# Designs tried in a protein design run: peptides against a protein of PDB entry 3VA4. Part 67

Target 1, 107 residues: chain A of PDB entry 3VA4
Amino acid sequence: EPIGQLRLFSGTHGPERDFPLYLGKNVVGRSPDCSVALPFPSISKQHAVIEISAWNKAPILQDCGSLNGTQIVKPPRVLPPGVSHRLRDQELILFADFPCQYHRLDV

## One batch from the design tools (peptide; made by RFdiffusion4, then SolubleMPNN)

Design b2_p15_6_s2 (from b2_p15_6, 5 letters changed)
Fold by OpenDDE base, seed 4:
Structure b2_p15_6_s2 (fold): chain B 107 residues (1-107), chain A 15 residues (1-15)
Amino acid sequence: as target 1 above (107 residues)
Amino acid sequence: SEELQEYLEEILASL
């Protein structure tokens, strides 16, 4: 069962979508085989990774050297490639210009 | 929700 959820807010691209997050690496990217597949031109094929470990339920977000970047919304922060960012519950993230929200599931 | 969307827009507007 999923440990977390990444919500893509609705926008010009279409309706809201929820992606389950599991233990291990959850790749965010345009490639269809990504755990979080965001099939949009501004998203890199391998854009970012959300890694969740069993011993620490808090995910680690890393940008993978994406073209259009990964940013934390509040407080605003551009994530340099490969730098670990510990996600907080309900944290708002921009992958390129697509707003998302991480939600920790109570399981 | 609409409330969340509005809140998000406010945050995004500050960027």
Scores: peptide ipSAE 0.128, ipTM 0.702, DockQ to the pose 0.000
Fold by OpenDDE base, seed 1:
Structure b2_p15_6_s2 (fold): chain B 107 residues (1-107), chain A 15 residues (1-15)
Amino acid sequence: as target 1 above (107 residues)
Amino acid sequence: SEELQEYLEEILASL
C-alpha cells in the first residue's frame, strides 16, 4: 500500500495529478516506466528518486543528475546530484520548473 | 487546494 503521495500541481501543462509512493525507490522522470511519470521535455528520463524504507518512513529525495535540477522551495535549496534530502510532510519541490508537493499518508 | 496553490505561488514569486 502507498506510504506517501506526490502531487503535481495544476498548471499550463494540465490538471493536478497525484502519484502514490511506495516502499523502495520511486523514480521521478519523463520515462513512462517511472513511478512518478512526468512526460515533459524539461524533465530528465530519470530525474530524481524518492526512496522510502521500512525502518524510516521519511522519504529520501535525491536528484539523479538531472539536466534542469531539483529544488526545495522553502527553505530554498538546489539539490546537488546524489545528495540525500529527507522530505518533510507537505514539502514543496520543483522538478525542473514543475511544482510538486509531498504528502505523508497516515498508516 | 486552491488556497494552498495560492500560497505556493507567493513562495515561488519570492524566489
Scores: peptide ipSAE 0.129, ipTM 0.706, DockQ to the pose 0.000
Fold by OpenDDE base, seed 2:
Structure b2_p15_6_s2 (fold): chain B 107 residues (1-107), chain A 15 residues (1-15)
Amino acid sequence: as target 1 above (107 residues)
Amino acid sequence: SEELQEYLEEILASL
């Protein structure tokens, strides 16, 4: 079962989409084989990774050296490539200019 | 939800 969820909010690209997150590495990127596939040109093929080591631990978000970056929305912060950021529940994230939200699921 | 979308838009507009 999924331990978390990443929601891509609706926008000019289309409707809202929800992506399940599982134990291990959940890659966010333009490549179709990514766990969180965002098929948009401004998203890097392997843009970022959300790693979940356990259901009771905060996931770790890392930018993978993406072209257009990964940012935390509130408070605003650009994530340096490869630097671990512990995700809080309901965290708002920008992958390039695409707004997303992490949600911890009850399992 | 609409409320969340509006909230998000406000945040994004302030960046």
Scores: peptide ipSAE 0.129, ipTM 0.702, DockQ to the pose 0.000
Fold by OpenDDE base, seed 3:
Structure b2_p15_6_s2 (fold): chain B 107 residues (1-107), chain A 15 residues (1-15)
Amino acid sequence: as target 1 above (107 residues)
Amino acid sequence: SEELQEYLEEILASL
């Protein structure tokens, strides 16, 4: 079962989409092989990674040297490539200009 | 949630 969820909010691309997150590395990117596949031109093939080491530990978000970047919305913060950011429950994230939200699931 | 969406839009407008 998934330990977390990444929600892509609705927009010009279409309706809201929810992606399950599992233990290990969950790659966010345009490539269809990604755990969180965002098939949009502004998203890099391998854009970022959300690594979950345990159900009781905060996931780690890293930008993978994406073209259009990864940002935390509140407080605003641009993530330098390869720098670890611990995700808080309900944290709002921008992958390029696509707003998403991380949610910890009750398991 | 409409409330969350509106709040998100307010935050995004400040970026």
Scores: peptide ipSAE 0.120, ipTM 0.697, DockQ to the pose 0.000

Design b2_p15_6_s3 (from b2_p15_6 with A3E R7Y L8I)
Fold by OpenDDE base, seed 1:
Structure b2_p15_6_s3 (fold): chain B 107 residues (1-107), chain A 15 residues (1-15)
Amino acid sequence: as target 1 above (107 residues)
Amino acid sequence: SPELQAYIDEILASL
């Protein structure tokens, strides 16, 4: 059962998509084997990781040294590679230029 | 991108 959700908003790439997030590492990337597979050229094969621990209430987001970066929208923040960012519910994230939103599920 | 910024602003406004 998923603990969280990452929503990719609709855009020129296509319709909105929702990705379930589970305990452990949820890799965001262009590779099809990623938990959050974003098959777009501007997304790195392994772009970022959202890690959810059993003992942590909020997920930890880390950029994995992506080419086009990972940003928090509000307040604006560019995430340096490998630096942990604690996600807040409803937080807006840019993977490259793709706007996403993290949502905590009630489970 | 101005278009992206506008899109983000719209998303933010809907929150």
Scores: peptide ipSAE 0.103, ipTM 0.668, DockQ to the pose 0.000
Fold by OpenDDE base, seed 2:
Structure b2_p15_6_s3 (fold): chain B 107 residues (1-107), chain A 15 residues (1-15)
Amino acid sequence: as target 1 above (107 residues)
Amino acid sequence: SPELQAYIDEILASL
């Protein structure tokens, strides 16, 4: 079962979508093989990765050298490529211009 | 929620 969830908020691209996150590496990207597949031109094929090592540990978000970047919304922060960022529950993230939110599941 | 969406939209508009 999933350990977390990444929500893509609704927008001009379409309705809200929820992506389950599992133990290990959850790749965010335009490629259809990604755990979090965001099929939009401004998203890199392999844009970022959310790594969950254990259910009781905060996930690690890393930008994979994406073209249009990965940002934390509050507080504002641009993530340098390859630098680990520990995700907090309810963290708001921008992949390029697409707003998302990480949610820890209580299972 | 619509409130959260509005907040996100505001942030996006300021970028």
Scores: peptide ipSAE 0.133, ipTM 0.705, DockQ to the pose 0.000
Fold by OpenDDE base, seed 4:
Structure b2_p15_6_s3 (fold): chain B 107 residues (1-107), chain A 15 residues (1-15)
Amino acid sequence: as target 1 above (107 residues)
Amino acid sequence: SPELQAYIDEILASL
């Protein structure tokens, strides 16, 4: 069962979409094999990873050396490739220009 | 929601 959720807000690309997040590595990318598949040209095939461990329910976000980057919106921060960022509930994230929000589920 | 989107847009505009 999902431990978290990543919401892609609506935009020019289409309607809002919700992606479940599970224990382990949840890859964000353009590749259809990704847990969070964002089939947009500006998203790298393997753009970022959200890792959730059993002993730490707070996910760790890492950019995977994406072309157009990964950013935290508030407070603004560009994530250097491979640097761990601990996600807080309701955190707003930009994958390239796509705004998303992490939501911690009660499980 | 529209309100949330507007809030996000404001933040994005300040980046």
Scores: peptide ipSAE 0.132, ipTM 0.701, DockQ to the pose 0.000
Fold by OpenDDE base, seed 3:
Formats: sequence, structure tokens, C-alpha cells
Structure b2_p15_6_s3 (fold): chain B 107 residues (1-107), chain A 15 residues (1-15)
Amino acid sequence: as target 1 above (107 residues)
Amino acid sequence: SPELQAYIDEILASL
């Protein structure tokens, strides 16, 4: 059962997609075996990681030294590689130029 | 949601 969700908003790449997030490390990247597979050339093979330690704790987002970066939209913040960012529900995230939103699910 | 998408697009345009 998923603990959270990462939504990739619709764009030139195609329609909206929702990715389930589970307990543990959810890797965001271009590699097809990533938990959140974003098959776009501007996304690093292993771009970022969303770690969920418990259903009642905020996930931690870290950029993995991606080429094109990871940003929080509001308030604007560029995430330095390896620095932990605690995600808030409904947080808007840019992986490279791809807008996403984290959503906490009721478990 | 089209409203949310429009909002996101607006934010992206301002970056």
C-alpha cells in the first residue's frame, strides 16, 4: 500500500502521471527501474530520492547530484546535492524543468 | 485540474 504519491503534471511530454511512494527510498530518475521513472533526457539516471521512514512522518527529499537540479517552487529553493528537505503535503517540486507535486495519502 | 495546471504554468513562467 502506497504511503504517498508523486504527481507529474501534464505538459509537452504527455498527460499527468501519478507515481506511488512507499516506505523506504523512492528514487526519482530517468532509469526505468527507478520508483519514479521520468524517462526524459534532462532527468539524471538517478536524479533524486524521496525517503519515507514512516507513514506519519514527512518524507525527505534529496537531490543526488543531478545535472539539472531539483527545486522547491514555493517558497523558491534550489536543493544542494545531498541536503535533506522535508516535504510538506502538496509541495510543488521541479525535477529539472518538470513540475511535480507530492501528496500524502491517508493510510 | 485545469486550474491547477494553469497555476503551475504561471509559476514556471515566472522562474
Scores: peptide ipSAE 0.135, ipTM 0.708, DockQ to the pose 0.000

Design b2_p15_6_s4 (from b2_p15_6, 4 letters changed)
Fold by OpenDDE base, seed 1:
Structure b2_p15_6_s4 (fold): chain B 107 residues (1-107), chain A 15 residues (1-15)
Amino acid sequence: as target 1 above (107 residues)
Amino acid sequence: SPELQAKIEEILASL
């Protein structure tokens, strides 16, 4: 069962999409085999990773050395590659220029 | 929500 959700907001690319997040590593990237597949040219094949552990369920976001970066929207902050960022519920994230929101599910 | 979208756009415009 999903522990969290990543929402990709609607835009020129199309309508809003929701991706389930599970225990372990959820890779965000352009590659179709990613857990969160964002098939857009500005997204790196393996762009970032959201890791969720069983003991606290608080996701850790890491940029994987992406070309166009990963940012927290509020407050604005570019995430250095490989540096762990603990996600808060309802946190707004930019993968390249694609705005997303993390939502913790009540499980 | 549309309100959230507007807020995101505002933040993005300031970056």
Scores: peptide ipSAE 0.124, ipTM 0.723, DockQ to the pose 0.000
Fold by OpenDDE base, seed 2:
Structure b2_p15_6_s4 (fold): chain B 107 residues (1-107), chain A 15 residues (1-15)
Amino acid sequence: as target 1 above (107 residues)
Amino acid sequence: SPELQAKIEEILASL
């Protein structure tokens, strides 16, 4: 079972999409083999990673040196490449210009 | 972009 979920909000690109997150590294990127595959040109092939070490631990988000960056919406913060950010439940994230939201699943 | 900003504000308002 998935431990978390990353929601890509609806937009000009299409409808909302929900991606399950599991233990280990969940790569966010344009490459089709990414756990969170965002097939958009502004997303880097390997854009960021959400690492979940345990079901009861907050996931860690890191930008992988993406071209168009990774940002936290509230409070606003640009994530420097490789710097660990502990995700809070309901965290709003921008991968390039795509709004997403992390949700912890109560399993 | 204005569109992105509007979307973000919409999301924030719904929280």
Scores: peptide ipSAE 0.102, ipTM 0.710, DockQ to the pose 0.000
Fold by OpenDDE base, seed 5:
Structure b2_p15_6_s4 (fold): chain B 107 residues (1-107), chain A 15 residues (1-15)
Amino acid sequence: as target 1 above (107 residues)
Amino acid sequence: SPELQAKIEEILASL
């Protein structure tokens, strides 16, 4: 059962999409086998990872050395590669220039 | 990008 969700907001790329997040590593990337598959040229094949170690712990977001970066919107922060960022509920994230939002599911 | 910033502002305003 999913513990969280990552929303990709609608844009020029298409409609909104919701991706379930599970325990373990949820890879964000252009590769189709990623947990969060974002099939866009500006997204790296393995762009970032959202790791959920336990149902009652905040997920950890790390950029994987992506070409176009990973950023937190509020407050604004560019994530250096490999540096852990604890995701807050309703966190707004940019993968390259694609705005997303994490939210915790109540299960 | 101004367009991206506008989108972000739109999202923020809807929260």
Scores: peptide ipSAE 0.097, ipTM 0.707, DockQ to the pose 0.000
Fold by OpenDDE base, seed 3:
Structure b2_p15_6_s4 (fold): chain B 107 residues (1-107), chain A 15 residues (1-15)
Amino acid sequence: as target 1 above (107 residues)
Amino acid sequence: SPELQAKIEEILASL
């Protein structure tokens, strides 16, 4: 069962999309092989990773050296490549210029 | 961009 969810907000690219997040590494990227596949040219093939080690632990977000970066919206922060960021419930994230939101599921 | 900022503000306002 999914432990979390990453929501891609609606925009010019189309409607909202929800991606389930599971235990382990959930890769965010343009590659169709990614757990969170964002098929947009400004997204790196392997852009970032959300790692969930346990159901009761905050996920870890890391940028994978993406071209256009990964940012936290509130408070604003650019994530240096490879530096761990613990995701809070309802965290707003920018992958390049695509706004997303993480939330924990109650399962 | 201003459009992105507006979108972020919209999202924040709805939370």
Scores: peptide ipSAE 0.103, ipTM 0.711, DockQ to the pose 0.000

Design b2_p15_7_s1 (from b2_p15_7, 5 letters changed)
Fold by OpenDDE base, seed 4:
Structure b2_p15_7_s1 (fold): chain B 107 residues (1-107), chain A 15 residues (1-15)
Amino acid sequence: as target 1 above (107 residues)
Amino acid sequence: SPLQEEALRLAAEAE
Protein backbone atom coordinates (compact mmCIF):
# COMPACT_ATOMS: atom_id res chain seq x y z
CA GLU B 1 0.00 0.00 0.00
CA PRO B 2 1.19 3.52 -0.70
CA ILE B 3 2.55 5.60 2.15
CA GLY B 4 2.48 8.88 0.32
CA GLN B 5 1.34 10.54 -2.83
CA LEU B 6 2.91 12.93 -5.26
CA ARG B 7 0.45 15.05 -7.18
CA LEU B 8 1.41 16.62 -10.46
CA PHE B 9 -0.79 19.66 -10.96
CA SER B 10 -2.55 20.18 -14.24
CA GLY B 11 -1.00 22.40 -16.86
CA THR B 12 -0.16 22.74 -20.51
CA HIS B 13 1.21 19.21 -20.32
CA GLY B 14 -2.19 17.80 -19.47
CA PRO B 15 -4.42 16.95 -16.55
CA GLU B 16 -3.52 16.38 -12.94
CA ARG B 17 -1.91 13.06 -12.08
CA ASP B 18 -1.37 11.34 -8.75
CA PHE B 19 1.54 9.00 -8.15
CA PRO B 20 1.68 6.61 -5.21
CA LEU B 21 4.83 6.58 -3.11
CA TYR B 22 6.05 3.44 -1.37
CA LEU B 23 8.72 2.38 1.07
CA GLY B 24 12.15 2.62 -0.46
CA LYS B 25 13.24 4.71 -3.39
CA ASN B 26 10.69 6.39 -5.61
CA VAL B 27 12.54 7.75 -8.59
CA VAL B 28 11.18 10.84 -10.30
CA GLY B 29 12.17 11.12 -13.91
CA ARG B 30 11.40 11.09 -17.59
CA SER B 31 12.17 7.41 -17.98
CA PRO B 32 9.01 5.32 -18.17
CA ASP B 33 10.26 2.88 -15.55
CA CYS B 34 10.46 5.57 -12.89
CA SER B 35 8.06 5.32 -9.97
CA VAL B 36 7.03 8.86 -10.76
CA ALA B 37 7.26 8.99 -14.51
CA LEU B 38 7.13 12.52 -15.85
CA PRO B 39 7.52 12.07 -19.59
CA PHE B 40 8.53 15.62 -20.38
CA PRO B 41 11.67 16.82 -22.16
CA SER B 42 12.69 19.20 -19.38
CA ILE B 43 12.69 16.37 -16.84
CA SER B 44 15.89 14.36 -16.57
CA LYS B 45 15.72 10.61 -17.12
CA GLN B 46 16.48 10.23 -13.45
CA HIS B 47 15.66 13.62 -12.05
CA ALA B 48 15.19 13.11 -8.34
CA VAL B 49 14.45 10.47 -5.74
CA ILE B 50 11.95 10.39 -2.93
CA GLU B 51 13.04 7.85 -0.35
CA ILE B 52 10.79 6.63 2.41
CA SER B 53 12.34 4.53 5.16
CA ALA B 54 10.73 2.16 7.59
CA TRP B 55 11.99 4.33 10.42
CA ASN B 56 10.60 7.60 9.18
CA LYS B 57 7.43 8.09 7.21
CA ALA B 58 8.60 11.55 6.21
CA PRO B 59 10.18 11.20 2.79
CA ILE B 60 13.62 12.42 1.89
CA LEU B 61 13.86 14.20 -1.43
CA GLN B 62 17.14 14.43 -3.31
CA ASP B 63 17.88 15.91 -6.68
CA CYS B 64 19.95 13.51 -8.76
CA GLY B 65 21.92 16.12 -10.63
CA SER B 66 19.07 17.03 -12.90
CA LEU B 67 19.55 19.47 -15.71
CA ASN B 68 16.71 21.78 -14.77
CA GLY B 69 16.75 21.30 -11.04
CA THR B 70 14.48 20.57 -8.14
CA GLN B 71 13.08 23.29 -5.95
CA ILE B 72 11.00 23.64 -2.85
CA VAL B 73 8.35 26.29 -3.27
CA LYS B 74 7.71 27.52 0.24
CA PRO B 75 10.02 28.65 1.52
CA PRO B 76 11.83 28.86 -1.81
CA ARG B 77 14.89 26.68 -2.03
CA VAL B 78 16.90 25.16 -4.82
CA LEU B 79 18.02 21.69 -3.83
CA PRO B 80 21.69 20.99 -4.47
CA PRO B 81 22.29 17.58 -6.02
CA GLY B 82 22.45 14.77 -3.53
CA VAL B 83 21.49 16.89 -0.55
CA SER B 84 18.70 15.42 1.54
CA HIS B 85 15.55 17.40 2.05
CA ARG B 86 12.94 16.08 4.43
CA LEU B 87 9.53 16.57 2.89
CA ARG B 88 6.71 18.00 4.94
CA ASP B 89 3.13 17.07 4.33
CA GLN B 90 1.58 19.17 1.59
CA GLU B 91 4.95 20.48 0.52
CA LEU B 92 5.09 22.02 -2.94
CA ILE B 93 7.90 20.94 -5.21
CA LEU B 94 9.10 22.02 -8.61
CA PHE B 95 10.73 19.42 -10.81
CA ALA B 96 12.08 21.66 -13.49
CA ASP B 97 9.04 23.90 -13.95
CA PHE B 98 6.44 21.26 -13.12
CA PRO B 99 4.58 22.00 -9.90
CA CYS B 100 3.91 19.05 -7.65
CA GLN B 101 2.66 18.46 -4.15
CA TYR B 102 3.57 15.77 -1.68
CA HIS B 103 0.79 14.36 0.46
CA ARG B 104 1.27 12.03 3.38
CA LEU B 105 -1.33 9.29 3.38
CA ASP B 106 -3.02 8.10 6.53
CA VAL B 107 -1.83 4.53 6.81
CA SER A 1 -5.64 26.38 -7.24
CA PRO A 2 -3.80 28.95 -5.15
CA LEU A 3 -1.07 26.43 -4.41
CA GLN A 4 -0.64 25.62 -8.06
CA GLU A 5 -0.54 29.28 -8.96
CA GLU A 6 2.12 29.98 -6.36
CA ALA A 7 4.23 27.12 -7.65
CA LEU A 8 3.80 28.32 -11.20
CA ARG A 9 4.79 31.83 -10.22
CA LEU A 10 7.98 30.63 -8.64
CA ALA A 11 8.69 28.41 -11.61
CA ALA A 12 8.42 31.40 -13.89
CA GLU A 13 10.72 33.45 -11.69
CA ALA A 14 13.33 30.72 -11.77
CA GLU A 15 13.40 30.65 -15.57
Scores: peptide ipSAE 0.105, ipTM 0.684, DockQ to the pose 0.124
Fold by OpenDDE base, seed 3:
Structure b2_p15_7_s1 (fold): chain B 107 residues (1-107), chain A 15 residues (1-15)
Amino acid sequence: as target 1 above (107 residues)
Amino acid sequence: SPLQEEALRLAAEAE
């Protein structure tokens, strides 16, 4: 059962996509075997990771040394590789230039 | 979506 969700907003790439997030490591990347597969050339094969340790605990986002980076939108913040960022509900994230939103599911 | 538009605006400003 998913604990969270990552929304990829619609854009030139196509319609909105929603990715379920589970306990453990949810890898964001271009590789098709990623939990959050973003099949775009500007996304690194393993771009970032969202780690969820418990349903009642904020997920941790880390950039995995991606080429085009990971950013928090508000307040603006570029995430250095490997540095933990605790995600807030409704957090807006840029993976490269792709806008996404994390939200917690109440299950 | 207002959030989408805001995110895109901020992304553009960050370029």
Scores: peptide ipSAE 0.096, ipTM 0.683, DockQ to the pose 0.156
Fold by OpenDDE base, seed 1:
Structure b2_p15_7_s1 (fold): chain B 107 residues (1-107), chain A 15 residues (1-15)
Amino acid sequence: as target 1 above (107 residues)
Amino acid sequence: SPLQEEALRLAAEAE
C-alpha cells in the first residue's frame, strides 16, 4: 500500500522506526499528527515534507524552515528551506541530528 | 550498519 518508507535509525532516542510514505504530502515533524512524527525537541513541529506525486513516484524532500535543519548525508548537503530535493532510493537524511533513510517500496 | 554508522558520525559532527 505505501509507496515508500522512511526509516529512523535506532539510537539513544530509542529503537528503529519505519514510517510509511503515501501519495501527497508526508509531513515530517514533532507534532503528533505528522505523517512522520518524530517527537523530539530538536525537531520542528513541521520540520520537512516528503511529497510524492502520482505522476512521479520519486519523492521530493523540502525543509520547511526548520530550526535545526535538514541535511543529505552523501554527499553532505544542507538543504535550504523550500528547495526541492529529489530523493534517491536509499538516500540518507538527517533531520536535525536524527539519521534517517528513504527506501522506495516495490509496489 | 555501515550506513547507519556514517550517518551517526555526521550527526555527531553537526552538533
Scores: peptide ipSAE 0.102, ipTM 0.686, DockQ to the pose 0.127
Fold by OpenDDE base, seed 2:
Structure b2_p15_7_s1 (fold): chain B 107 residues (1-107), chain A 15 residues (1-15)
Amino acid sequence: as target 1 above (107 residues)
Amino acid sequence: SPLQEEALRLAAEAE
């Protein structure tokens, strides 16, 4: 079962979508092969990765050298490519200009 | 969604 969830908020692109996150690497990107597939032109084919090592350990978010970047909303921070960011529960993330939220599931 | 609105507001302000 999933350990976490990434929510893509609703917008001009369409309704809200929830993506399950599992142990290991969860790739965020435009490619349909990604765990979190965001089929939008402004999203890189392999945009970012959320790595979950254990259910009781905070996931690590890394930008994969995306064209339009990955940002943390509160507090505002642009993630340099390849730099590990420890995700907090309910963290708000921008992949390019798409607002998302990470949620830790109670498993 | 209030969280969505906040995220969008903060994103816009950062541009």
Scores: peptide ipSAE 0.099, ipTM 0.679, DockQ to the pose 0.128

Design b2_p15_7_s2 (from b2_p15_7, 5 letters changed)
Fold by OpenDDE base, seed 3:
Structure b2_p15_7_s2 (fold): chain B 107 residues (1-107), chain A 15 residues (1-15)
Amino acid sequence: as target 1 above (107 residues)
Amino acid sequence: SALHEEALRLAEAAE
């Protein structure tokens, strides 16, 4: 069962979408094979990865050398490729210019 | 959503 969730906020692309996150590596990208598939041109085929090692640990977010970057919204931070960022519950993330929010699930 | 609007505002300002 999923232990986290990534919300893609609604926008010009369409309605809100919620993606379940599981233990291990959850790849964010334009490729339909990604755990979090964001089928938009500005998203790299393999854009970023959210790695969850345990249900009681904060996930690690890494940009995978994406073209248009990955950013934390508050406080503002551009993530250099391959550098680990520990996600906080309810954290707002920009993949390129697409706003998302991570939240943990209570299971 | 307030969080959604805030995220959008910040994204727009970063362009």
Scores: peptide ipSAE 0.106, ipTM 0.671, DockQ to the pose 0.155
Fold by OpenDDE base, seed 4:
Parts: sequence; structure tokens; C-alpha cells
Structure b2_p15_7_s2 (fold): chain B 107 residues (1-107), chain A 15 residues (1-15)
Amino acid sequence: as target 1 above (107 residues)
Amino acid sequence: SALHEEALRLAEAAE
């Protein structure tokens, strides 16, 4: 069962979408094989990864050297490639210019 | 939502 959720807010691309996050690596990217598939040109095929471990339900977000970057919204921070960022519940994330929100599920 | 709008504003400012 999912441990977390990544919400893609609605926008010019279309309606809101919710993606379940599971233990292990949840790849964010344009490739349809990604756990969080964002089929948009500005998203890299493998853009970022959200990793959730069994002993720590708080996800670790890493940019995978994406072309258009990964940012934390508040406080603002551009994530250098490969640098771990521990996600907080309700944290707002930009993959390229697509606003998303992480939500920790009650499990 | 307010959170969506805030994220959108920051995204636009970063472009």
C-alpha cells in the first residue's frame, strides 16, 4: 500500500493528478515507466527520485541531473543534482515549472 | 488553492 502521495496541481497541462508513493525508489520523470509519470516536454525522462525507506517514512528527494531542475518552494531552494533533501509533510515542490505537493499518508 | 497559487507564483518568478 502507498505510504505517501505526490499531488500534481492543476494547470494549463490539465487537471490535478495524485500519484501514490511506495517503499523504495519512486522515479519522477517524463518516461511512462516512471512511478510518477509527468509526460511533459520540460520534464526529463528521469527527472528526480523520491526514495522512502522502511525505517524512515519521510521521503528523500533527489534531482537526477534534470535539465530544468527541481526546487523546494518554501523556503525556496534549488536542489543540486544528487543531493538528498528530506521531504516534510505538505511540502511544495517544483519539477521544472510544475507545482506539486507531497502528502504523508496515515499508514 | 492558496498553496497552488503560491507554488505557481514562485515557478513563474523562477523562469
Scores: peptide ipSAE 0.114, ipTM 0.685, DockQ to the pose 0.154
Fold by OpenDDE base, seed 5:
Structure b2_p15_7_s2 (fold): chain B 107 residues (1-107), chain A 15 residues (1-15)
Amino acid sequence: as target 1 above (107 residues)
Amino acid sequence: SALHEEALRLAEAAE
């Protein structure tokens, strides 16, 4: 079962999509092989990674040196490549200009 | 939702 969820909000690109997150590395990127596949040209093939070490531990988000960046919405913060960011439940994230939200699942 | 719209606004402003 998934430990978390990443929601891609609806927009001009299309409808909302929910991606399950599992223990280990969940890669966010344009590549179809990514756990969170965002098939948009402004998203890097391997854009970022959400690593979950345990079900009761906050995930770690890292930008993978993406072209168009990864940002935290509140408080506003641009994530430098490779720097670990501990995700909070319900945290809003921008991958390039695509708004997403992390949600911890109760399992 | 409110969070959805907030995120969208920030996304647009970032362009």
Scores: peptide ipSAE 0.114, ipTM 0.685, DockQ to the pose 0.158
Fold by OpenDDE base, seed 1:
Structure b2_p15_7_s2 (fold): chain B 107 residues (1-107), chain A 15 residues (1-15)
Amino acid sequence: as target 1 above (107 residues)
Amino acid sequence: SALHEEALRLAEAAE
C-alpha cells in the first residue's frame, strides 16, 4: 500500500493526477518507467527522487541534477542537486515549472 | 484551491 501521494495540479498540460508513493525510492521524471512519470519536455528523464524509509515515513526529496530544477514553493527554495530535503505534509513542490503537492497518507 | 493558485503564481513568477 502507498505511504504517500504526489499530486500534480491541473494546468495547461491537462487535468490533475495523483501518484502513489511507496517505501523506497520513488523516481520523478520524464521516463515512463519512473514511479512518478511526468511526460513533459521540461522534466528530466530522472529529475528527482522521493525516498521513504520504513522507520521514517517522512519522505526525503532530492534533485538528481535536473536541467530545470526542483523547488520548494513555500518558503521559496531551490534545491541543490543531491541535497536532502525532508518533505512536510501538504508541501508544495515545483519540478521545473510543474506545481505538485505531497500528501502523507494515514496508513 | 488557494494552495493551487499560490503554486501556479509562484511557478509563473519563476519563469
Scores: peptide ipSAE 0.114, ipTM 0.684, DockQ to the pose 0.157

Design b2_p15_7_s3 (from b2_p15_7 with H4F E9Q E12A)
Fold by OpenDDE base, seed 1:
Structure b2_p15_7_s3 (fold): chain B 107 residues (1-107), chain A 15 residues (1-15)
Amino acid sequence: as target 1 above (107 residues)
Amino acid sequence: SPLFERALQLAAEAA
């Protein structure tokens, strides 16, 4: 069952979408086989990864060297490729210019 | 950044 959720807010691209996050690596990217598939041209095929371990259910977010970057909203920061960022509940994230929010599920 | 501001606005609306 999902441990977390990544919400893609609604926009010109379409309605809000909620992606379940599971233990292991949840790849965020344009490729259709990504766990979090964001089929938009500004998203890299493999843009970022949200990894959740069995020992630490707080996800680790890493940008995978994406073209248009991954950013944390508050406090604002650009994530350098491959640098681990521990996601906090309700964390706001930009993948390229797509606003998202991580939510830890109470399971 | 307008992108950050937009993200915050959307999050506030969703809460």
Scores: peptide ipSAE 0.102, ipTM 0.704, DockQ to the pose 0.980
Fold by OpenDDE base, seed 2:
Structure b2_p15_7_s3 (fold): chain B 107 residues (1-107), chain A 15 residues (1-15)
Amino acid sequence: as target 1 above (107 residues)
Amino acid sequence: SPLFERALQLAAEAA
């Protein structure tokens, strides 16, 4: 069972997509092997990682030194590479210019 | 930022 979900909002790239998040490291990136595969040129092969240590703990988001960055929307914040950001439920995230939202699942 | 504004708009529509 997934513990969380990352939603990629619809856009010029296509329709909305939902990605399940599990215990451990969930890599966000252009590579097809990523847990959250975003096959877009502006996304780095390994762009960021969402690490979930337990179902009752906030996930940690880290940018992996991506070319086009990772940002929190509200309040606006650019994530420095490798710096841990504790995700809040309903957190809005930009991977490069792709809007996403994390939400915790009620498991 | 237009990107931030777009993300907020999308989130509002999804609520």
Scores: peptide ipSAE 0.106, ipTM 0.705, DockQ to the pose 0.969
Fold by OpenDDE base, seed 3:
Structure b2_p15_7_s3 (fold): chain B 107 residues (1-107), chain A 15 residues (1-15)
Amino acid sequence: as target 1 above (107 residues)
Amino acid sequence: SPLFERALQLAAEAA
């Protein structure tokens, strides 16, 4: 069962989509093989990764050297490739220009 | 930026 969720907010691309996050590596990217598949040209095939080691630990977000970057919204921060960022519940993230939000699930 | 402002608005709506 999912431990977290990544919400892709609605926009010109379409309606909101919710992606379940599981233990291990949840790859965010344009490739349909990604756990969080964002089929948009500005998203790299393997854009970023959200790694969850345990249900009671904050996930780690890393940009995978994406072309258009990964950013935290509040406080604003551009994530350098490969640098670990501990996700807070309700964290707002920009993958390229796509607003998303992470939240933990009660399981 | 407009994206930043949108993100803030979305956060406010979700809260």
Scores: peptide ipSAE 0.103, ipTM 0.695, DockQ to the pose 0.727
Fold by OpenDDE base, seed 5:
Structure b2_p15_7_s3 (fold): chain B 107 residues (1-107), chain A 15 residues (1-15)
Amino acid sequence: as target 1 above (107 residues)
Amino acid sequence: SPLFERALQLAAEAA
């Protein structure tokens, strides 16, 4: 069962979408095989990864050397490739220019 | 950043 969720907010690209997050690596990217598949040209095929090692631990977000980057919204921070960022509940993230939000699910 | 502000706006609307 999912431990977390990543919400892609609605925009010119289309409506809001919610992606379940599971234990292990949840890849964010343009490739349809990604756990969080964002089929948009500005998203890299493998853009970032959200790794959840345990249900009671905060997920780790890493940019995978994406072309257009991964940023935390508040406080504003551009994530250097491969640098681990511990996700807080309700954290706002930009993958390229696509706003998303992580939230922990009650299990 | 305008993108950051957009993200915050969307989050506020969703809350």
Scores: peptide ipSAE 0.105, ipTM 0.709, DockQ to the pose 0.972

